Peptides against a protein of PDB entry 6EJA. Designs and how they scored, part 112

Target 1, 276 residues: chain A of PDB entry 6EJA
Amino acid sequence: VEYMPANPVRIAFVLVVHGRASRQLQRMFKAIYHKDHFYYIHVDKRSNYLHRQVLQVSRQYSNVRVTPWRMATIWGGASLLSTYLQSMRDLLEMTDWPWDFFINLSAADYPIRTNDQLVAFLSRYRDMNFLKSHGRDNARFIRKQGLDRLFLECDAHMWRLGDRRIPEGIAVDGGSDWFLLNRRFVEYVTFSTDDLVTKMKQFYSYTLLPAESFFHTVLENSPHCDTMVDNNLRITNWNRKLGCKCQYKHIVDWCGCSPNDFKPQDFHRFQQTARP

## One batch from the design tools (peptide; made by RFdiffusion4, then SolubleMPNN)

Design b2_p19_7_s1
Fold by OpenDDE base, seed 4:
Structure b2_p19_7_s1 (fold): chain B 276 residues (1-276), chain A 19 residues (1-19)
Amino acid sequence: as target 1 above (276 residues)
Amino acid sequence: AAERAALSAPADGQFHGAD
């Protein structure tokens, strides 16, 4: 018997999309759409065609909105974090959208469970934040992520400027850039003026792939640290053979691994994962 | 705890090396 929460959580899904192909987005949207949730879509500033298409979709659904602002994001760019942070602020200011969780999604990462299962789970753990850690040596993570290096996003490129120090007293963590954050923590990140949030926002403004580490680090060093759950409740199309080929070297002065976009033939894996 | 473990997902991609 599936758990049915008395007060089911409502989710704000944030989609950061780019390119010209709308079919993949449409497929993902159809897969995750539910009338009780909210969808906030950011379209890359350079993707005007896609933007027009997404606007058409947003006009058809009252719970779908498109960011009035648009950033030119690049893979690994610090601007991606800015996109999330601004989206969070926007969503908090949308008083007509009473969301309880913030979830970011892409074609490379899907919720493992059905909507009912996801809602049931999050409703049970509505006070928790779900961020998947790297699961390996943290020092190695720092080195491999280039967290001890200073990057500058400029001219559609992440420039490595030199070395930097991890802020004193801060335990850096990270892993997945796909997270499930409760409203309370999002409020904290958005509106807190404490030293942690202030310094981390500054620090991660010069960080490569900041979304993979910012929220982890802020959460774990914050008064909300006890809400950390090392799980993002997702299945990622992770293929190291395909994802670790420095395919973004032209964009970033670094090499890394990335998950691959899901294809229709990959969806069978969603149902193969064990149920809670 | 068991439920959370059952819902575990792999971490996203990470950088594998410096220049």
Scores: peptide ipSAE 0.008, ipTM 0.498, DockQ to the pose 0.335; fails the geometry check
Fold by OpenDDE base, seed 5:
Structure b2_p19_7_s1 (fold): chain B 276 residues (1-276), chain A 19 residues (1-19)
Amino acid sequence: as target 1 above (276 residues)
Amino acid sequence: AAERAALSAPADGQFHGAD
């Protein structure tokens, strides 16, 4: 029997979707939907068919909304972080949605825990933030992520303009772009005008795959640093042999790795993965 | 149409130079 908290946390699921994966999205949505949570969906500006379908869903559920603004994002683009940040601001301004946690998802994502398990866990640790670190040498991470390089998102391309320095006094960290953030920290990121948040927003507006590092870096250098948990409570299908190639050189001046879609044969890994 | 990648897997989403 799963523990039922007296004051269960409510989750704002932010879905960033694109393409024509309507069936996958529908399946994922059905799997994660709960009446006590909130769902805020951003559909890529170029995905009009998907947008129409998502709008149909949002009209059927009071706790499902679609962003009135839509961005055209690219792989590795800095605009993805802008999407999250704007979504956070929107969600904080929705006074009728009393959410406690922010969780990002994609159309290809799928839950590995039950809703009850997730809610019970987050209710117990409602003051914590869950960000998975790379767990490797930080200097290597900086090089591999291109954090010491200046990128500009322009004309559907991430242009590498040159070298740059990490801001003085900032300890950079990162890893997974899948995170679970509590409302308090989201408020800080959204509304703080301190030097840290200001510098990092500027810095990461010229960063490749900023979502993999921005929230880690801000959190660890902030007054909220003691709330970090090095775990994101989920897995993504990862096959380095298939995922690590230069398939996106036409989009970015860098080679990178990407996850693969889940297949039925991958199901056994979900059962074998140990999470808190 | 350009290829697009989903969000990276935990701790494995990294890049390397093409130089």
Scores: peptide ipSAE 0.009, ipTM 0.546, DockQ to the pose 0.093; fails the geometry check
Fold by OpenDDE base, seed 2:
Structure b2_p19_7_s1 (fold): chain B 276 residues (1-276), chain A 19 residues (1-19)
Amino acid sequence: as target 1 above (276 residues)
Amino acid sequence: AAERAALSAPADGQFHGAD
């Protein structure tokens, strides 16, 4: 029997989806759905079929909503961070959704623990933020991530414009773009007007794969720095041979890696939950 | 911007997630 917390945390799951893989999304949704959590889904502006499917789902569940705004995102695009930031703002403005944690998901990632385990764990550590760091030489990370390069998202492409400097006094960090953030930190990121948040939002507006570094960097340089846990409690389907072949050079002026989508058999780690 | 970006290609680095 797992520990049942007296005041279990409620999670806002933000799903950023694209394409036409409605069946895959449905499988994932069924695997992660719980009546006590909240699901906020952004569908790429170009994925109209998927959007229609997701809307149908949202109408069936009171704790599922679809973003009224939709962005056209590309792999590695800075707009992905904008999507998360806007989603965070939306979720904070939803007074009828008392969520405690923000968790992003895609078809290539899901929590490694069952819902009960995840809730129990987060309820115990509700004041912490979970971001997985790269765990390597930071200078090398900066170079390979292109953080010292200026990128512009335009015309469905990430253009590398030139070199840039990391802001002085900022300790840059990053790693996984999958994170678990508590509401307090999300509030800070969303509403703070301090120099750190302002500068980092600007800096990462021209950053390749900003979600892999923005929240890490902001957190570690913020008054909330002591809340960081170097673990995202995720499993990601990485295949270097398939995902690290510069397959997105036509979209981004940089070589990078991408995870593979999970197959139905990969969702065995989740248990069925009651649905309305 | 597009022309400048084109001239600055190719990329020298390859990145991957921490997972």
Scores: peptide ipSAE 0.009, ipTM 0.546, DockQ to the pose 0.055
Fold by OpenDDE base, seed 3:
Parts: structure tokens; sequence; C-alpha cells
Structure b2_p19_7_s1 (fold): chain B 276 residues (1-276), chain A 19 residues (1-19)
């Protein structure tokens, strides 16, 4: 029997979709939909057909909304981070949606764990933020990510303009662009006017693949740094820890394990190194 | 990754998906 927390967390799923992924989106939506959660969907500005389809879905559910604004994002584009940040602001301003966690998904993602398992886990660790680090040499990561390069998103292209320096005093980190963030940290990222958030937003406006390191870097250099968990609950992490079997691409390890086999004491096995 | 971006930059909004 799955553990049911007394005060279960409610999740805001932010779906960033594009192209002609209607079938995949429908499949993953059905798999992750729950009446107690919230779904905020951004459709690429260029994907009008998909947008119409998503709007139809949103009209059927009170807890499903589509962004009234739409960005034209490209692979590696800085605009992807803007999409997340604006979505976060929107979600915080929706007073009728009392969500506790922010989770980003794409149309290609698929849950490998049950909703009950995810909710139980996040309810136990509601004060934590889950971001997966690259786990390798950080200097090499910086070079490979091009964090020491200045990029400009213009005319549907990321233009490399030249070299730049990492801001002084900032410990850069990153890895996966899939993350699970609690509301408190999202509030900080959205509304804080401190030097860290201000500088990082500016820095990452000219960054390639910004979502892979922005939230990591902000979190680890913020007053919330002690909430960092080096685990984004991806299937690879869950499978290694629990022996679950799943072959689906996903942001969260949401497959393979039976709710009946899930025990609260197992949660500690999933928590990896936290960074103060 | 910067290396991949130098070779190709698809405009369809796909993620790199580094784990």
Amino acid sequence: as target 1 above (276 residues)
Amino acid sequence: AAERAALSAPADGQFHGAD
C-alpha cells in the first residue's frame, strides 16, 4: 500500500511543447494528470496547430491552463529560461492554484513512478530542491557548456560573440535541465532583487542552454543552498536505487515500482548529497 | 553543449537533456 501523507504536496507541471508532438503530449498528459495538481502548458509560438489542440484540452480541465504568451524558442536558446521564469511568475500570481512544487516536462517525457509515489516523496521532502549536477570536473563543464562564452539569441540562432568571464564570487554548477523546485525557491528566483538573482538573470540572458545551469547556480549561491539535493528523480536515479525497470524518457523517475512496495523509509535512499 | 551548438542549432526548441 502506498504511503499517503497527511498534507500531500500539489505540483505545478510546466509543459514546454513544440512541433507536432500531439500524440506524445496526449499520452504523457494522460499519464501524469491528476485532479489535485496543476498543469501550465507553453506551446512554441510557431506551433499553431499544437496550440489549438492544447487549448482544447485546457478547456476540459479546470486545473489545466495554457500560457497566454508564447515564445519562439530554439535549441540552446536563452529564451527557454525566459519561458520558465515567466511561467514561474504566472504560477505564483495564480492565487487559485496553491501548488507546492514546480516540475518541468516536455512532450517526450513519460512518468515512471506513480502519482502516489511522487507525491509521497515530495511531501516528505517539501523543503528541498532537486537538481542533478553533472558530477564531473566543473572547469570542463564550464568549457563544454560554453559558460565562458557570450551568446546572443537573434534571428532564430544562438550567435557566439566572444569570450566572457564567470562572475566573480559565483560558484557555477549545472547538469540536467530537468528540475523539481519547491515554491519557496521559485518565489526567491522570481521576486528577489538581491545581487545574485539580478546578476544571474543578466548573465544567463546571454547563455547557451541556460536551463541546464541557471537554477543550479542560483540555488547553490543563495540563502537556500542547504536545500539542494543532487537528484532530479530521473528514471536512471530511481532505477539504480530501487531496482525499478523503465525505459521511458522522463524528467522524473516515475516507472517500475509498485506502490505496494514503496516504503517511507526508502525515501532516505533517494536523497543524495545536499550542498550547504 | 557549446560543441554541439557549433555544429548544429535546431530551431525546433529541443532540449539538450544533459543528465
Scores: peptide ipSAE 0.009, ipTM 0.559, DockQ to the pose 0.048

Design b2_p19_7_s2
Fold by OpenDDE base, seed 5:
Structure b2_p19_7_s2 (fold): chain B 276 residues (1-276), chain A 19 residues (1-19)
Amino acid sequence: as target 1 above (276 residues)
Amino acid sequence: DAARAALSAPADGKQHGAG
């Protein structure tokens, strides 16, 4: 018998979707949907057909909403962080949605727990934030991520403009761009006017793949640093042979790696993965 | 996110690899 918490956490799931993959989105949505959670969906500005379909879904469920604003995002673009930050603000302003955790999802990264297990776990650790670190040499991470490089998102491209310095006194960290953040930390990131949050928002507006390190860096250097757990409760399909071939040179002046979408044949691995 | 790559076209100019 799974332990049912007396006060179960409610989750705000944030989805950033694009293209014409309406069927894939529908399948994913059905897999993750629960009446006790909330779903906030951003559709790329260029994906009008998908937007219309998502709007239709949102009208059928009271706990599903679509962002009234839409951004044109690219792989590795700084605007992705802006999308998350704005969605966080929106969700905090939705007084009728009493969510406790913020979770982002994609087809390339799935929770390793059932809904009941996830809720039970997060209810027990409701004061923690779950961010997975790279687990490597930090200097190497900085170089590979291009954190010491200045990027500009313009004309659907990430332009490398030159070198930059990491702000003094900041311990940079990062890893997965999939995270589980509690409401308290989201409030801090959204409304704090301290030097850390202000500087990091500015710094990461010119950063490649900002979501992979922004929240890690802010959390670890904040008064909330003791709430960090080095685990995102996810399984990401990493196939370096497929995902690390500098395939995005046409979009980004950098060679990065991307996770691959899960295929049915990949799901057998979920059953073998150890629980966090 | 490979799906996002499909939303962008190649830009003119010099491209740089990973450092």
Scores: peptide ipSAE 0.010, ipTM 0.499, DockQ to the pose 0.069
Fold by OpenDDE base, seed 1:
Structure b2_p19_7_s2 (fold): chain B 276 residues (1-276), chain A 19 residues (1-19)
Amino acid sequence: as target 1 above (276 residues)
Amino acid sequence: DAARAALSAPADGKQHGAG
């Protein structure tokens, strides 16, 4: 007998989309859409055509909404974290959407499990937060991520201003920028006025690729630290040959890698990849 | 391994005044 939860969790999927990714978005949306979940979509301020398309979709489904505000997001930009944080606030203020988990998605990452499996799993572990750590030397991670560097997002560019120190007493962690966060932790991040949250929001406002580390760091240094699970339950289309060519040098003062969008021929990976 | 490190190497840095 397959386990069916008595009180299944409902998921708020947050999609941050830009450019001409209409087909990819449509494919992903079709793959992840379920009537019991919620979908909150942010479209880059510069992507007006995509915005119109997404608005049309949102009008067809009661559980799909588009952010009334739009940010200009860039790869590695600190504004991406702002987008997530504002989306979290919005979702918490939507009293008609009783979601239990926050999940961010792009066309480059898919849930590994089927919807039923994901819901069953999260329903069993509804008090946990799922963030994948780098699993290597932390000092090397800090250097590689540029966490010891000060960045400023300005004019669609991440400017490196100089060196900085990690706040004393904070255990920095990070890895994947794809996370599954329970509502309780999202509430904490959104509304807490403690020194940890306040200082980390400030620190990460000048951080490159902040989403890869912010939530990890906040969680692990918070009273909620015992809810950490080192897994994000996702598959990423990661091809270093294609994604690691310093293609974003014009946007950020750093060479980085990015995952590639999934193509129809890549869907077989969902069946072959078994990750806890 | 679902971990992701997006940065590989430092690029040519440009300094900009903080506004």
Scores: peptide ipSAE 0.015, ipTM 0.529, DockQ to the pose 0.045
Fold by OpenDDE base, seed 4:
Structure b2_p19_7_s2 (fold): chain B 276 residues (1-276), chain A 19 residues (1-19)
Amino acid sequence: as target 1 above (276 residues)
Amino acid sequence: DAARAALSAPADGKQHGAG
């Protein structure tokens, strides 16, 4: 059934990009670009060539902007969360961009739906937040993610400093670092001064892969908890053989898995995946 | 599901096996 929303949601896509993957970025951008949406692109501080390229693109489209600030992000780095949080703040301050949803994307994780389908779906569920949970034992998740460990991002490395306790009364959750968040929740995360948000921002500033858990945890422990949908509406190119090799151990004092970038030959997966 | 990782990576980071 084709759903045509009367008031279609507009999406702020946040892209955090690095390296020299200009072609990949171009492919992704082409795939997700629509005139009714907004694109806010952060380019890693170290990726100057890519930054120049992205700037060129942004000048061609009124609904594409590049962050005036740039962070040097590393795999698993706490700075990634900072990047998202700052991007959220920026986007909320852009009064000329009336976005309804915040969506982060990479070349490793694409929306399953066409733009029209995605918009229709989100328009129907505009009050919901879409975060995919890990789908396994939470204690195991905590251990594997190192949430009970204290990390410090310094000198392009995530240093494991020791053990820590999860704050009392907080139900930690997480999974995918790809999420679809409604504006209301983004506003809450950005501007709330309640104990939850304050403590979680602090807690996750010393967390490995914070984006995989921060928003889940904040949402589920917040007054907005009933808006949680355990689905990120994405297809992630997971190749465990490639992604689970502790490939960034030189950067992080931990081992984890990462999704793989989509290749043209992976396109068939988009056609095969059925998700609500 | 297995553990997941963030998108963020070093600009010139190499992907190798477990160290």
Scores: peptide ipSAE 0.019, ipTM 0.540, DockQ to the pose 0.044
Fold by OpenDDE base, seed 2:
Structure b2_p19_7_s2 (fold): chain B 276 residues (1-276), chain A 19 residues (1-19)
Amino acid sequence: as target 1 above (276 residues)
Amino acid sequence: DAARAALSAPADGKQHGAG
């Protein structure tokens, strides 16, 4: 029997989806859906078929909404961070959705625990933020991520413009682009006008794979730095043999990796349990 | 693009591909 907290946290799941894999999305959605949580879905601007399908789903569930705005996102694009930031703002403005945690999801990464376990865990640690760091040499990380390079997203391409300096006094960190953020930190990121948030938003608007580093860096340099937990509680279908072939050269002036989508047989790793 | 990418170090990051 799982521990049932007196005041269980409610989660806002943000899904960023693209393509035509409506059936896969449906399976994923069913696997992660719970009545007590909220689901905010962004569909790529180019994925009109999928958008129609997602809209249909959203009409069936009161706790499922689709972003009224849509971005054309590319691999490694700065627009992905913009998508998250805008979705965070939207979710904070939805007063009828009392969420406590922000969690991003895709078909490539899933929570490692059951819903009950996840809720129990997050309810116990509701003041913490969960971000997984790279666990390696930071200088090497900066180089490999291209954080010392300036990128511009334009014409569905990430153009490498040249070198740049990391802002002085900022301790850069990063790792996984999958995170669990508490509402308070999301509020800070969304509404703070301090130099840290302002400068980092600007800096990361020209960053490759910004979601892998932005929230880590902001958190660790913020007044909320003591809330950092180096764990994202994820199972990632990671296969470097398949995902690290510089397959994105056509859209990014950089080589990178991507995880594989989960298959139906992988769903056993994330099981839902009914809560009373 | 390919040439510029080839001259760059591979990133350890992960992200979704464009649909």
Scores: peptide ipSAE 0.008, ipTM 0.511, DockQ to the pose 0.051

Design b2_p19_7_s3
Fold by OpenDDE base, seed 4:
Parts: structure tokens; C-alpha cells; sequence
Structure b2_p19_7_s3 (fold): chain B 276 residues (1-276), chain A 19 residues (1-19)
């Protein structure tokens, strides 16, 4: 059934990109670009060539902007969350960009639905937040994510400093670091001074892969908890054989996985993904 | 490990095994 919303949502796509994935980024950007949406691109501080390329693109489109600030993000780094949070603040301060949803993307991400389908879906569920949970034992998740460990990002490395306790009364959750957040929740995360947001921002500033858990945890423990949908509307090329080799152990005192770059042969995955 | 990151280190895009 084709749903045509009367008031279609407008999306702020936040692209966090790095390295030399210019071709992939261009492909992804082309796939997701629409005149009615907004694109806010953060390029890693170390990726100067990519930054120049992205700047050129941004000059061609009025609804594409590049962050004037740039962070040096590392795999698993806490700074990634900072990047998102700052981007959220920036986007909220852009009064000329009336976006309804925040969606984060990377060069290794790709839409599995058409823009119309995505907009229709989000327009129907504009009051919801889409965060995919890990779907496993939460205690196991905590351990595997190192949420009970204290990390410090310094000198392009995530240093494991020791153990820590999860704040009392907080139900920690997480999973995918790909999320679709409505403006209302983004506003809450950005501007709330309540104990939850304050504590969680502090807690996750010392967390490995914080984006995989921060928004989940904040949402589920917030007054907005009933708006959570355990789903994300995107696909990431996840190949365990390639992505889960602790390849960034030199950067992070932990073992983890990263999404793989999309290849043409990976197209079948888009077809197999059963998502709304 | 089930740790999954969205952002890899800025590198030449080569994935390496565990050290």
C-alpha cells in the first residue's frame, strides 16, 4: 500500500565520514539525496582530502552543509558520540532547516528503501524513535561492549583504565549505532539538564563505542521511553568473517567489529533485509 | 566479541586480522 503522508517528514542526515571512501560516499550520497532533506557532513579531522571533496559537494547543494568543526574520531572512540551530540546541537540551532528526524550514516551505509518509502514510514511514525537493540542477554552485551569498563580516549587510542559500575537505577541497553531519532528526542538529549541526560553524557564520555548504547539507554530511561521502536531502517554490510577480527586493537584496548565496505556482490543483502 | 563500530579508523581501508 502506497502511503502518501499529508505532512511528510524531513530528515537530517548526519554523515560521519573518514578516510578515502570518496567513491563509496558519493554513491551513498547520491542514493540518499533528496531536495527536501538536509545533509550535515562531518569529515574526520585527519581526512583532509575527503574534506575538500565534501566541501565541494556542499557548495553545490543548499541543503548540504559540512561541520565547521572536525573531530579526530577513531574506531570505537568516545569522540564519535561527541560528534553526534554536537551535530545534533548544530542542527537544532539551524532554524532554516526544519528537520523532523535525525539519521546517522557513514560511507559504509546504504538505504534499503526508497526515499518515498522511508518518508512515508517515518511520517506515519513521526513520534517514534528507532533504535535497534542487541537482541541478546543484556549482561552479556554489557560485558562484550565493555560498558562495565572505564575507557579514556587519548592520543587516538581508547585506553582501558579499569572497571566501573553502571549507574544505579539505569537500565542499560544498546545494539546498533545506527539510529533514527525524532527531533523531540534529539532536543531532549541536547538541552535537557535532568539527571539522566547529565549522568549519561558523563558516563558515556568514558565508554567504548558509546553511540551503540547511549541513545538506547537515555531513551529507555527517559520520559520518552515509550517511543522506542526496536528497529532501524538501514542496512550495514556486516560480514563477520571480515569485520570481526579485532583489526583495530592497536587503537582500542578491546576487540570488536566494524562494518565492511559495500561491494557490488553485496547487493543481495539489500533484497534479503526484511525491514519496514 | 560482538562489539561493532560504525566508524573505522581512517586508513587505507584494509582490514587486518587480530594482532
Amino acid sequence: as target 1 above (276 residues)
Amino acid sequence: SAVRAALSAPADGKQHGAG
Scores: peptide ipSAE 0.008, ipTM 0.500, DockQ to the pose 0.041; fails the geometry check
Fold by OpenDDE base, seed 5:
Structure b2_p19_7_s3 (fold): chain B 276 residues (1-276), chain A 19 residues (1-19)
Amino acid sequence: as target 1 above (276 residues)
Amino acid sequence: SAVRAALSAPADGKQHGAG
């Protein structure tokens, strides 16, 4: 059952795009565009054609902006996290964009639910953060993610330099790199100077697939830990297929997959899945 | 390594990495 919230949340959609997927991006953008939301688009430094196309779109809409900075990112690279963190800072500094939620997207994403459904749900749970965990043995997760390994991103490659230790006292978690984060938590991640945030930013600067674990780990070890919901309410890929083309048996969110798409019937269930 | 191979795969909007 849907309802119209009295104070509907406004969403900052952060799009991280690369390559030559202009048509796909345009289609996705049209599908998710709404006048009450905000769209902040990062185009890979190497994707100049796509950048020009995105700039053309941004000039047509007051609630669409393109990052003035551009990173050369690789899939699984530490620079992807840097992209998100910098975009978060930018969005917080945009005082004319009163967004309530941060949602990351790629060019391959496509909405499977209506805007009204998403807004209604998030308006009901505006104080929560939605991150999907791997749901398996954590030690195995650490090994498979290479969290106990030191990586360096250089020359469009992730170089394994050696072994490392996970900081003591930190409970590591992760799963999907697709998340819905409320403004309050984004503010914490961006501006906090506490030991947790500082150490995790440093640690994840040398991490493979950092976006799959950074926000989970920071949230669960932070004063905001009680806002964790083990569900990312993900917008699916453009094929509108349940899951992804990658092997579904992968508990880890590879290939932009999401284990849980938002469904209206999930409305009352999500509070029950909130982590203490 | 599998990690290096995965990260060197085409960037087609899919994630590549360990596992």
Scores: peptide ipSAE 0.006, ipTM 0.504, DockQ to the pose 0.070; fails the geometry check
Fold by OpenDDE base, seed 2:
Order: structure tokens, then sequence, then C-alpha cells
Structure b2_p19_7_s3 (fold): chain B 276 residues (1-276), chain A 19 residues (1-19)
């Protein structure tokens, strides 16, 4: 018997999609769609065909919206983080969408767990944030991620401008760019004017693969640090099969596939993955 | 390296980590 929460969490799914794989997106969407959740879809500025298709879908469902703004995102681009941050702001300003969790997805994702399982788990741990760390040497992570390098996104390219220093007093962390964030933390990231958030937004605006590290770093250095769970509870995969078959880097989770995929047993393993 | 791989990846390639 699955746990049925009295006050089930509602999820804002943010989908960042590009290309022309409308059928794939449609299948994924149908697989993750639930009336109690919210779906906010960003379509790459260059993907006009897909945008038209997504708009058609959004008109059919009251809990599906498309970003009125569109960015041209590139591989590893800082614009991806901007997309998430702007989406977070938009979602917080949507007073008619009382979401409790933020979850990012791509068109290539496909759910491997049931909605009921996800909702039950998140409802039990609604005050936690789920981010998967690299689990290796942090200095090596910094080097491999190029966090000590300054990048500029321009002309659909990430230009390396030179070296930079990581701000003093900041413990950098990262790993998977797939995360489950509670509303409270999203509010903090969106509206806080403290030095941490301000500096990190600036820092990561010149960062390669920023989504793999920004939220980790902000969370762990914030007053919300005690809500960190070193597990992104990935419920989707790229191949629609159990497990992730894409290339996993020891330091960088390129696929966004957590080695600790969401499982029913996660209820019992929560303490093992939680960070104080 | 991860940095080199990311920089050399197609801008509109498959969604793979950097989406």
Amino acid sequence: as target 1 above (276 residues)
Amino acid sequence: SAVRAALSAPADGKQHGAG
C-alpha cells in the first residue's frame, strides 16, 4: 500500500526543450502529466516548429504554460541557468499556481517512477532539497568544470576569457544538473539580496555548465543548508528504460542521471543521503 | 577534459547535461 499524504505536494515541472522532436516531447509530456501539477515549458528561441507544437498543447491544459520569453541556449551555456532562474521567478509570480516543488526536465527525459511514488516521497520530505553531488575530489571537480575559468556566452559559443578566482568563503559543490527544489529555497534564490545569492548569480553568469553547480553551491552556503539531500531522486531517464545508459563522468554528471535513482526504498535511505 | 568536451559539443546537439 502506497503512502497517501494528507496534503500532497504539487510540482512545477520546468521543461527546457529544443529541436523538432515534438512526438518525443508529446510522449514524455503525457507520461508525466497530472492535473494536480504544473508544467512550464521553455522552447529554445530557434525551435519555432516545436514552439508552435508546445503552444498547441498549452492551450489544451490550464496547468500548462509556455514561457513568453525564449532564449537561445547552447551546450554548456550560462543561458541555461538564466532560463531556470527566470522560470523560477515566473512561477513564483504565478499566484494561481500553488506549487511546492520545482523539477527540471528535458524532452529526452522519461519517467521511470510513478507520480504517486514521487508525490508521496516529496510530501514526506517537503522541506528538503534534492541535489546530487559529484562525490569526488572537489578540487578536481572545480578544475574539470572550469569553475576557476571565466566564460562568456556569445554568438552561440562559450568563450573562455581567462582565469578567475572562486569567491572567498564559498564552498563550491555540484554534480547533476537535475534537481528537485522546494518552493522556499526557490524563493530564496529568486528574491534574496544577500551577498551569497548576488555574488553567485554574477559568478555563474560566466560559468560553463552552471546548472550543475549553482544550486548546490547556493544551497550549501545558505541558511537553508540543512535541507540539502545528496540525491536528486531522478525519476526519469534518457532512454525510457530503467537506469541511465548515457556516459557518466565520475566528476561531472553529464547525463543528469543520478546513480541513486528514485526508488521506493529511498524512504529508508533518506538519512544516509541527507547532508546536515 | 569535461571543459574541452563541453566547448567542442554542438550547440544544438542532443540534450546532454547542459540541456
Scores: peptide ipSAE 0.006, ipTM 0.484, DockQ to the pose 0.081; fails the geometry check
Fold by OpenDDE base, seed 1:
Structure b2_p19_7_s3 (fold): chain B 276 residues (1-276), chain A 19 residues (1-19)
Amino acid sequence: as target 1 above (276 residues)
Amino acid sequence: SAVRAALSAPADGKQHGAG
């Protein structure tokens, strides 16, 4: 007998998309769409054609909305974290959307498991947060990520301004920028005024690839630290030739991109926005 | 990654406003 949850979780899928990935987005959307979930789509400020297309889709489905605000983001930019944080706030303020989990996606992602399988799993572990750690030496990770460096995002570029110190008493962690977060933790991140959240938001405003570390670090240093699961259960990139690999963990097998893997969308974004 | 390394290059001396 296959497990069917009595109270299935509802997922808020946050899609951050850019460029001309209309067909890929359409394919992914068809693959992940379900009437019981919610879809909140941010289109890069510079991607007007895509924005128009996404707006058309949003008008056809009551559970699809587009961010009224739009940011210009670059791969690795601090603004990406801002996009997620603002999206989280928006989603929490949408009282008509009773979502239980937050999942971020790009246009290049594609499910390898059924919706029912995902929902069943998350319904069983609805109190947990799923973030994949780097699984290596943490000091090396800090150096590799540039967490000990101060960055400023400006003119579609991440400028390295100098060295900085990681706040004392904070255990830094990170890995994949793909995560599955429960509503409770999202509420904490969004509305908490404690020193941890406040300081980390500021710290990561000047961080390269902030989404790969912010949520990990906040979670592990928070009262919610016991909810950490070292697995992101990530939906994989449909184009596996670009480095996406399957993850096999004790809880569930899921295929996704590793922290160091390139995604086609990210690569193209970098090429388009990189300073000459 | 190569992409990360490229983004982490030193600033070229341009003045930027902190946001």
Scores: peptide ipSAE 0.007, ipTM 0.455, DockQ to the pose 0.024; fails the geometry check

